# Peptides against a protein of PDB entry 4Z63: the designs that were tried, part 176

Target 1, 334 residues: chain A of PDB entry 4Z63
Amino acid sequence: LCLGMNDLTGNIPEDLFHLKRLNLLGIQENRLSGSLSREIRNLSSLVRLDVSWNLFSGEIPDVFDELPQLKFFLGQTNGFIGGIPKSLANSPSLNLLNLRNNSLSGRLMLNCTAMIALNSLDLGTNRFNGRLPENLPDCKRLKNVNLARNTFHGQVPESFKNFESLSYFSLSNSSLANISSALGILQHCKNLTTLVLTLNFHGEALPDDSSLHFEKLKVLVVANCRLTGSMPRWLSSSNELQLLDLSWNRLTGAIPSWIGDFKALFYLDLSNNSFTGEIPKSLTKLESLTSRNISVNEPSPDFPFFMKRNESARALQYNQIFGFPPTIELGHNN

## One batch from the design tools (peptide; made by RFdiffusion4, then SolubleMPNN)

Design b2_p20_4_s1 (from b2_p20_4, 11 letters changed)
Fold by OpenDDE base, seed 4:
Structure b2_p20_4_s1 (fold): chain B 334 residues (1-334), chain A 20 residues (1-20)
Amino acid sequence: as target 1 above (334 residues)
Amino acid sequence: IEEFVNKFSRGYPSWVSTVE
């Protein structure tokens, strides 16, 4: 049943929960309000539940043990409060959980040893507090992780050295500290292609450690951290780099010539830093900017990127990295 | 609730990452 993208109001009719053979319930992008009924438990054949972009409130019902076929739960952009229900945090069938942009709170706890199918987790823009869950690497299929805009104070857990499944990771604006430790840990994530760390590590030094290596890194975003230091030499070994944003930091020194050696680099933002010297001539030779045929068929994060030009401006959403226009931004380096 | 999040017309899974 697909009723998304309407102006439906009120609650879900209780009789809808009598549909025991229902595999897909999509009621997203409405004005549905109140609590999400616990009677969703009666939908025992449910594979996909999409209640996103509504006015739901209250706690998410703890009924996911009665939904053994549920693979997709989308609840982003609601008013849900409380924690992740225990049955949801233990779901062996769940592939994708999206609860972004809610009011979920408390300590984030997932039973990753039970969540054997989880491949995508979006909990961005919630009120989770405490530390990052150390057991997240135990989710052996978890590739896409957005934990941005929570209050995960402290450092990236050492256990994330073992996060081999991790491909796309956003921790933007999560009150993280110790960028040197974070990068030192995350470099061990051999499948990591996208790393977003914007609005963390305030005033720290960007490490220039030649021992750091991100083999498969395609997207690095570490904007608005007030980071000190220079362009990190270790980044030159990330030959697959496509997008680099280090804007709104306090980086100094010259822009190195190796920045033009990235064959796939199509988006570069180094604006609002304190870089000096000449613009490297190698930037004029970026193949991505000169060649017409960029193969668009690369895997993208499940999470969109949002570009804000101004703190008061609405963010532009890009669902894919390739949605970004080819850009070189070097402005405001005084 | 983040006021700056655009609706996805195509039901694409939306993760929030800001590039400022």
Scores: peptide ipSAE 0.084, ipTM 0.628, DockQ to the pose 0.109; fails the geometry check
Fold by OpenDDE base, seed 5:
Parts: sequence; structure tokens; C-alpha cells
Structure b2_p20_4_s1 (fold): chain B 334 residues (1-334), chain A 20 residues (1-20)
Amino acid sequence: as target 1 above (334 residues)
Amino acid sequence: IEEFVNKFSRGYPSWVSTVE
């Protein structure tokens, strides 16, 4: 049953929960309000539940133990409060959990040893506090993780050295500290292709340790951290780099010539730093900007990117990295 | 509810919350 993208109001009719053979319930992009009914437990055949973009409030019901086939739960952009229900945090069937842009709070706790199928987690823009869950690497299929805009104090856990499934990771604006430790840990994530760390590590030094290596890194965003240092030499070994944003830092020195050796680099923002010297001639030879053969079919994170062109404009949502226009921003390097 | 969208701001990579 798909009723998304309407102006439906009020609660879900109780009789809907009598549909025991229902595999898909999509009621997204409506004005549905109140609590999400516990009677969802009666939908024992449910594979996909999409309640996103509504006005739901209260706690998410703890009934996911009665939903043994549930693979997809989308609840982004609601007013949900409380924590992740215990039955949801222990779901062995769940592949994707999206609860971004809610009012969920407390410590983030997931039983990753039970969540054997979880491959995508989006909890961005909530009120989670405390530290990052050390056991996230125990989610052995977890590929996509967005935890941006929560209040995770401290550093990236050492256990994340073992996060082999991790491919797409956003921790932007999460009050994280110790960028040297974070990069030193995350370099061990052999499948990491997208790393977004914007608005963390306030005033720290960007490490220039030549021992750092991110072999599969395609997207690196570490903007607005007031980072000191220079363009990191270790980044030159990330031959698959497509998008680099280091804007709004305090980086100094020259822009190195190796920045133009990235064959796939189509988006570069180094604006609002303190770079000096000449613009490398190698930037004028970037194949991605001169040739039309940008392979559009590369995997992108499940979390959306948003580009705000003007302060007054709504951000444009980009679901794919290649949705970004080819860009070189070097402005405001005085 | 302030939707914090991962705003890559051209020239200001800010996480902009849009209040919806």
C-alpha cells in the first residue's frame, strides 16, 4: 500500500493494521500526526515501512520483534522522541534504518551482533549524546553510516579500525575532537570511499603524516574546522579522489601540483583558507573537467548531500556525488 | 524540526538546518 506524496492528515486508520499480508506500507510525505501506533505489530508480513516526512511524534513503538521480515524502516523528518526501541536495535532482518531529522535522544545503542543484516544507518540530525558507539564495527554488513549533527563528544573509537564494511561515513557537526586520531583510525577502513567530517576538530592541526593512507577514498570533506597546517601529503596517494572540500580552514602554504594528478577529481573547494603561491598549472589539465567521461554509475552514499549556493536559498539536495557540478573554488585565500 | 541537511555550501560548507 503506497499513499505517499499526498496531504493526508490525522492518524493512520486502525483497520489498516488488519492487513496481515501487507509487505509494503508507504505513507511518506504527508501530514500524518500523533504517535506511530503500536498496532504496526499486526503487520507481520511487513518488509518495508516508510513513514518519512510526516508530523509523527512520541516514541517509536517497541514492536519490531513482531516484524520478522522488516528490511526497510524509513522515518526521517518526523518529531520522534526517545531512543531507538530495543526491538529495533536488535532487529536481525533490518537492512536499512533511516531516522534522520528527528528528536531522538540519549545514548545511541545498537546491538550490532544481532543486527546481522544492517547495511545502511542514517541517524543524522538528532539529539543523541555521549560517545560514538564502540560496537558499530560489529555490524558486519554496515556500509553506510550517517551520524552527523548529533552531540558525540570525544574522539572516534579505536574499534573503528576494524570497521571493514564501512564505505560511506558522515560525522559532520558532531562535536568530535582529535582529527589525528580519527584519521589514524579510519585509514584502516579498507572500503572507505566517502568521509565527511565538517564542523569538528575545532582549531586542530590537519596531520601531514606520510604514513596515513586512504586507498579507496573518493570523497573527503573536512570543511569549517579552522584546521591549521598545509595540504596533507598523504592525500596524494588517494588516486580515486573525486571530491575534496577543505574550505573554511586555516590551511597555509602552496597548493601542491599533485592536486592536478587526480584523474577523477571534479569538485575541489579550497576556499577560505590561507594558501599562498601560484595556482598549479596541473589543475588546468584535470581530465574530469576536460573530458565528458565522468562515470555517473559510481556508488554514492545513501545520505543526501545538500549544496547551498546562496545563504538565502534553500539547499539543493543531491542524492548522488555526481549531481554536484564540476567545481574549482579557490576564493578567499589571502 | 530543523532539518539539518548536509549542505555543501558553495563557498561555505555549512550544515544548514532548514526549519521545516
Scores: peptide ipSAE 0.056, ipTM 0.676, DockQ to the pose 0.057; fails the geometry check
Fold by OpenDDE base, seed 3:
Structure b2_p20_4_s1 (fold): chain B 334 residues (1-334), chain A 20 residues (1-20)
Amino acid sequence: as target 1 above (334 residues)
Amino acid sequence: IEEFVNKFSRGYPSWVSTVE
């Protein structure tokens, strides 16, 4: 049953929960309000539940033990409060959980040993506090993780050295500290292609440790951290780099010539730093900027990127990396 | 401080639904 993108109001009719053979319930992009009914438990054949972009409030009901086939739960952009229900945090069937842009709070706890199918987790823009869950690497299929805009004080856990499944990771604006430790840990994530760390590590030094290596890194965003230091030499070994944003830092020194050696680099933002010297001539030789065929269907994270061009404008949402226009921004440097 | 936020720094706009 797909009822998304309407102007439906009120609660879900209780009779809808009698549909025991229902595999898909999509009621997204409506004006549905109140609590999400516990009677969802009656939908025992449910594979996909999409309640996103509504006016739901209250706690998410703890009924996911009665939904043994549920693979997709989409609840982003609601008013949900409380924590992740115990049954949801222990779901062996769940592949994707999206609860972005809610008011969920408390310590984030997932039973990753039970969540054997979890591939994508989006909990961005919530009120989770405490530390990052040390057991996230136990989610052996977890590829896409957005935990941005939460209050995860402290450092990236050492256990994330073992996060082999991790490919797309956003921790933007999560009150993280110790960028040196974070990068030192995350370099062990052999499948990591996208790393977004914007609005963390306030005023720290960007490490220039030549021992750091991100072999498969395609997207690095570490903007608005007020980071000191220079362009990191270790980044030159990330030959697959496509998008680099280090804007709104306090980076100094010259822009190195090796920045033009990235054959796939189509988006570069180094604006609002303290870079000096000449613009490297190698930037004019970026093949990705000269070739019109950016048609490489490369895998993108499940979480969207947001670009705000003007303060007054709505942030533009980009669901794919290649949705970004080819860009070189070097403005507002000294 | 939020006035000079880069393209990505605003992250996900928070919209909290209200119950009508």
Scores: peptide ipSAE 0.029, ipTM 0.566, DockQ to the pose 0.048; fails the geometry check
Fold by OpenDDE base, seed 2:
Structure b2_p20_4_s1 (fold): chain B 334 residues (1-334), chain A 20 residues (1-20)
Amino acid sequence: as target 1 above (334 residues)
Amino acid sequence: IEEFVNKFSRGYPSWVSTVE
């Protein structure tokens, strides 16, 4: 049953929960309000539940133990409060959990040893606090993780050295500290292609340790951290780099010539730093900017990117990296 | 895309993130 993209108001009719053969319930993009009914438990054949973009409030009901076939739960952009229900945090069937842009709070806890099918987790823009969950690497299929805009004080856990499934990771604006430790840990994530760390590590030094290596890194975003230091030499070994944003830092020194050796680099933002010297001539030879053949068929994160132009302006949303125009921004270097 | 290009051409400072 798909009733998305309407102006439906009020609550879900209780009789809808009598549909025991229902595999898909999509009621997204409406004006549905109140609590999400516990009677969802009666939908024992449910594979996909989409309640996103509504006015739901209260706690998410703890009924997911009665939904043994549920693979997809989308609840983004609601008013949900409380924590992740225990039955949801232990779901062996769940592949994708999206609860982005809610008011969920407390310590983030998932039973990753039980969540054997979880491959995508989006909990961005919530009120989770405490530390990053050390057991996330136990979610052996977890590839896509957005934890941005929460309050995860402290450092990236050492256990994330074992996060082999991790491909797309965002921790933007999560009050993280110790960029040297974070990069030193995350370099062990051999499948990591996208790393977004914007608005963390306030005023720290960007490490220039030649021992750091990110083999499969395609997207690195570490903007607006007020980082000191220079362009890191370790980044030159990330030959698959497509997007680099180090804007709004306090980086100094020259822009190195190796920045033009990235064959796939189509988006470069080094603006609002303190870089000096000449613009490398190698930047004029970037194949990705001269050739029209950007392969559009590369896998992207399940979470959106946002480009914020002004602190007061609405961010522009991009669902895919390839939605970014080919760009070289070197402005505002003093 | 058009709105993005038009705003980009205006020289506004921008950064990429995954937060709204």
Scores: peptide ipSAE 0.227, ipTM 0.690, DockQ to the pose 0.363; fails the geometry check

Design b2_p20_4_s2 (from b2_p20_4, 13 letters changed)
Fold by OpenDDE base, seed 2:
Structure b2_p20_4_s2 (fold): chain B 334 residues (1-334), chain A 20 residues (1-20)
Amino acid sequence: as target 1 above (334 residues)
Amino acid sequence: IEEFVNKFSPGFPSYVSTVE
């Protein structure tokens, strides 16, 4: 049953929860309000539940033990409060959990040993506090993790050295400290392609440790951290780099010539730093910026990026990273 | 004076990404 993208108001009719053979319930993008009914438990055949973009409030009901086939739960952009229900945090069937842009709070706890099918986790823009959960690497299929815009204090856990499934990781604006430790840990994530760390590590030094290596790194975003230091030499070994944003830091020295050796680099933002010297001539030879048909047959990351051109603009959704216009931003360097 | 814009707000599609 798909009732999304309407102007439905009020509560879900109770009789809807008697549909025991229902595999898909999509009621997204409406004006549905109140608590999410516990009677969802009666939908024992449910594979997909989409209640996103509504006015739901209260706690998420602890009924997910009665939903043994549930693979997709989409609840982003609601007013949910409390924590993740215990039955949801222990769901063996769940592949995707999206609860972005809610008011969920407390310590983030997931039973990753039980959540054997979890592939994508979006809990961005909530009120989770405390430390990052050390057991996230126990979610052996967890590829995509967005924990941005929460209040996770401290450092990246040492256990994340074992996070082999991790491909996409965003911790933007989460009050993280110790960038040297974070990079030293995350370099062990062999499948890491996208790393977003914007608005963390306030005033720290960007490490220039030649022992750091990110082999599969395609996207690195570490903007607005007030980081000191220079362009890190270890980054030159990330041959698959497509997008680099180090804008709004306090980086100094020259832009190195190796920045032009990245064959797939199509987006570069080094603006609002303190770089000096000449613009490397190698940047003019970036194949991705030249009119050559680079058949970049590289698989696009399976996740959308949202780019805001300005604070007042609506974020533009890009389904593919290559949907970004080829860009070199070197402005505001003194 | 250009204000900082948090350019990247990642999201996930409503489908599971392929496991490599």
Scores: peptide ipSAE 0.033, ipTM 0.684, DockQ to the pose 0.043; fails the geometry check
Fold by OpenDDE base, seed 1:
Structure b2_p20_4_s2 (fold): chain B 334 residues (1-334), chain A 20 residues (1-20)
Amino acid sequence: as target 1 above (334 residues)
Amino acid sequence: IEEFVNKFSPGFPSYVSTVE
């Protein structure tokens, strides 16, 4: 049953929960309000639940033990409060959990040893607090993690050295400290392609440790951290780099010539730093900027990027990183 | 004064990830 993208209002009719053979319930992009009914437990054949972009409120019902086939739960952009219910945090069937842009709070706890199928987790823009869950690496299929815009504190857990499944990681604006430790840990994530750390590490030094290596790194975003130091030499070894944003820091020195050696680099933002010297001539030779026909047959990240050009602008969804316009931003370096 | 905009807000679309 797909009723998404309408102007439906009020509550879900109770009779809808009598549909025991229902595999897909999509009611996204409506004006549905009230609590998500506990009677959702009666949808025992449910594989996909999409209640996103509504006006739902209250706690998410603890009924996911009655939903043994549920693979996809999409609840982003609602008014949900409380925590992740225990049955959801222990779901062995769940592949994707998206609860971004809610009012969920407390300590984030997932039973990763039970969540054997979880591959995508979006809990960005919530009110989770405390430390990052140290057991996230126990979610052995977890590739995509967005925890941005929560009130986590402290450092990236040491256990994340073992986060082999991790491909995409966003922790932007989550009050993280110790960038040196974070990078030192996350370099061990052999599948890490996308790392977003914007609005953390306030005033720290960007490490220039030649021992750091991110082999598969395609996207690095560490903007608005007030980071000091220079362009990090270790980044030159990330040969697959496609997008680099180090804007709004306090980085100094010259832009190094090796920045133009990245064959796949199509988006570079170094704006609002204190870089000096000449623009490297190698930047004018970036193949990605000169040849439109880079058939980057690279697997698109399983997540859309949202780009806002300004605060008032609607975020543009890009299903592929390659959907970003080729960009070099070097402005405001004085 | 150019204001910082958090340009990158990753999220997962409401699509069935074709698990290959």
Scores: peptide ipSAE 0.091, ipTM 0.703, DockQ to the pose 0.042; fails the geometry check
Fold by OpenDDE base, seed 3:
Structure b2_p20_4_s2 (fold): chain B 334 residues (1-334), chain A 20 residues (1-20)
Amino acid sequence: as target 1 above (334 residues)
Amino acid sequence: IEEFVNKFSPGFPSYVSTVE
């Protein structure tokens, strides 16, 4: 049953929860309000539940043990409060959990040993606090993780060295500390292609340790951290780099010539730093900026971004990195 | 003085975040 993208108001009729053979319930993008009924437990055949973009409130009901086939739960952009219910945090069937832009709180706890099918986790823009869950690497299929805009104090857990499934990771604006430790840990994530760390590590030094290596890194975004230092030499070994944003830091020195050696680099933002010297001539030779037919041999990471050009602008969704306009921003340097 | 805009907000729409 798909009733999304309407002007439906009020509560979900209780009779709808008698549909025991229902595999898909999509009621997204409405004005539905109240609590999400516990009677969703009656939908024992449910594979997909989309209640996103509504006015739901209260706690998410702890009934997911009665939904053994549920693969997709989409609840982004609601007013949900409380934590992840125990049955949801232990779901062996769940592939995707999206609860972005809610009011969920407390410590983030998932039973990753039970969540054997979890591939995508979006909990961005919530009120989770405490530390990052050390057991996330135990989610052996977990590829996509957005935990941005929460209040995770401290450092990236040492256990994330073993996060082999991790491909897309955002921790932007989560009050993280120790960028040197974070990068030192995350370099062990062999499948990591996208790393977003914006609005963390306030005033720290960007490490220039040549021992750091991110082999598969395509997207690095570390903006507005007030980071000191220079362009990091270790980044030159990330030959697959497509997007680099280090804007709104306190980086100094010259822009190195090796920045033009990235064959796939099409988006570069180094604006609002303290870079000096000349613009490297190698930037004018970037194949990604000179030719329309960039056959990038490797698929762009399936990491959707929402880009805002300004605060008042509508966010544009980009499903592929190549959807971004080719960009070089070097403005506002001293 | 230009204000910082958080240009990149990641999200995982279900249609692109499927398990292959």
Scores: peptide ipSAE 0.042, ipTM 0.704, DockQ to the pose 0.044
Fold by OpenDDE base, seed 5:
Structure b2_p20_4_s2 (fold): chain B 334 residues (1-334), chain A 20 residues (1-20)
Amino acid sequence: as target 1 above (334 residues)
Amino acid sequence: IEEFVNKFSPGFPSYVSTVE
């Protein structure tokens, strides 16, 4: 049953929960309000639940033990409060959990040893506090993780050295500290393609340790951290780099010539730093900017990016990094 | 004064969650 993208108001009719053979319930993008009914437990055949973009409030009901086939739970952009229900945090069937842009709070706890099917986790823009869950690497299929815009104090856990499934990771604006430790840990994530660390590590030095290596890194975003230092030499070994944003830092020195050696680099933002010297001539030879036939073998977009051109503007969803126009921003370097 | 705009807001689109 798909009733999404309407102007529906009020609550879900209770009789809807009598549909024991229902595999898909989509009621997203409405004005549905109140609590999410506990009677969703009666939907024992449910594979997908999408309640996103509504006005739901209260706690998410702890009934997911009665939903043994549930693979997809989408609850983003609601008013949910409390934590992740225990039954949801232990779901062996769940592939995707999206609860972004709610008011969920407390310590984030997932039983990753039970969540054997979890591949995508979006908990961005909530009120989670405490430390990052050390057991996230125990989610052996977890590839995509957004924990941005929470209040995770401290450092990236050492256990994340073992996060071999991790491909996309965003921790932007999460009050993280120790960028040197974070990068030193995350370099061990052999499948890491996208790393977003914007609005963390305030005033720290960007490490220039040549021992750091990110083999499969395509996207690095570390903007607005007030980072000191220079362009990191270790980044030159990330031959697959497509997008680099180091804007709004305090980086100094010259832009190195090796920045133009990235064959796939189509988006570069080094704006609002303190870079000096000449613009490398190699930047004018970026194949991604000069060749019309970027047969970008679109790596299947591992993660959608939302670009806001203005804080007041609707975030444009870019399902593919390639949705970004080829860009070189070097402005506002003093 | 240019204000920092967080260009990259992560999030999974609802449509990617297709039931195979």
Scores: peptide ipSAE 0.071, ipTM 0.718, DockQ to the pose 0.043; fails the geometry check

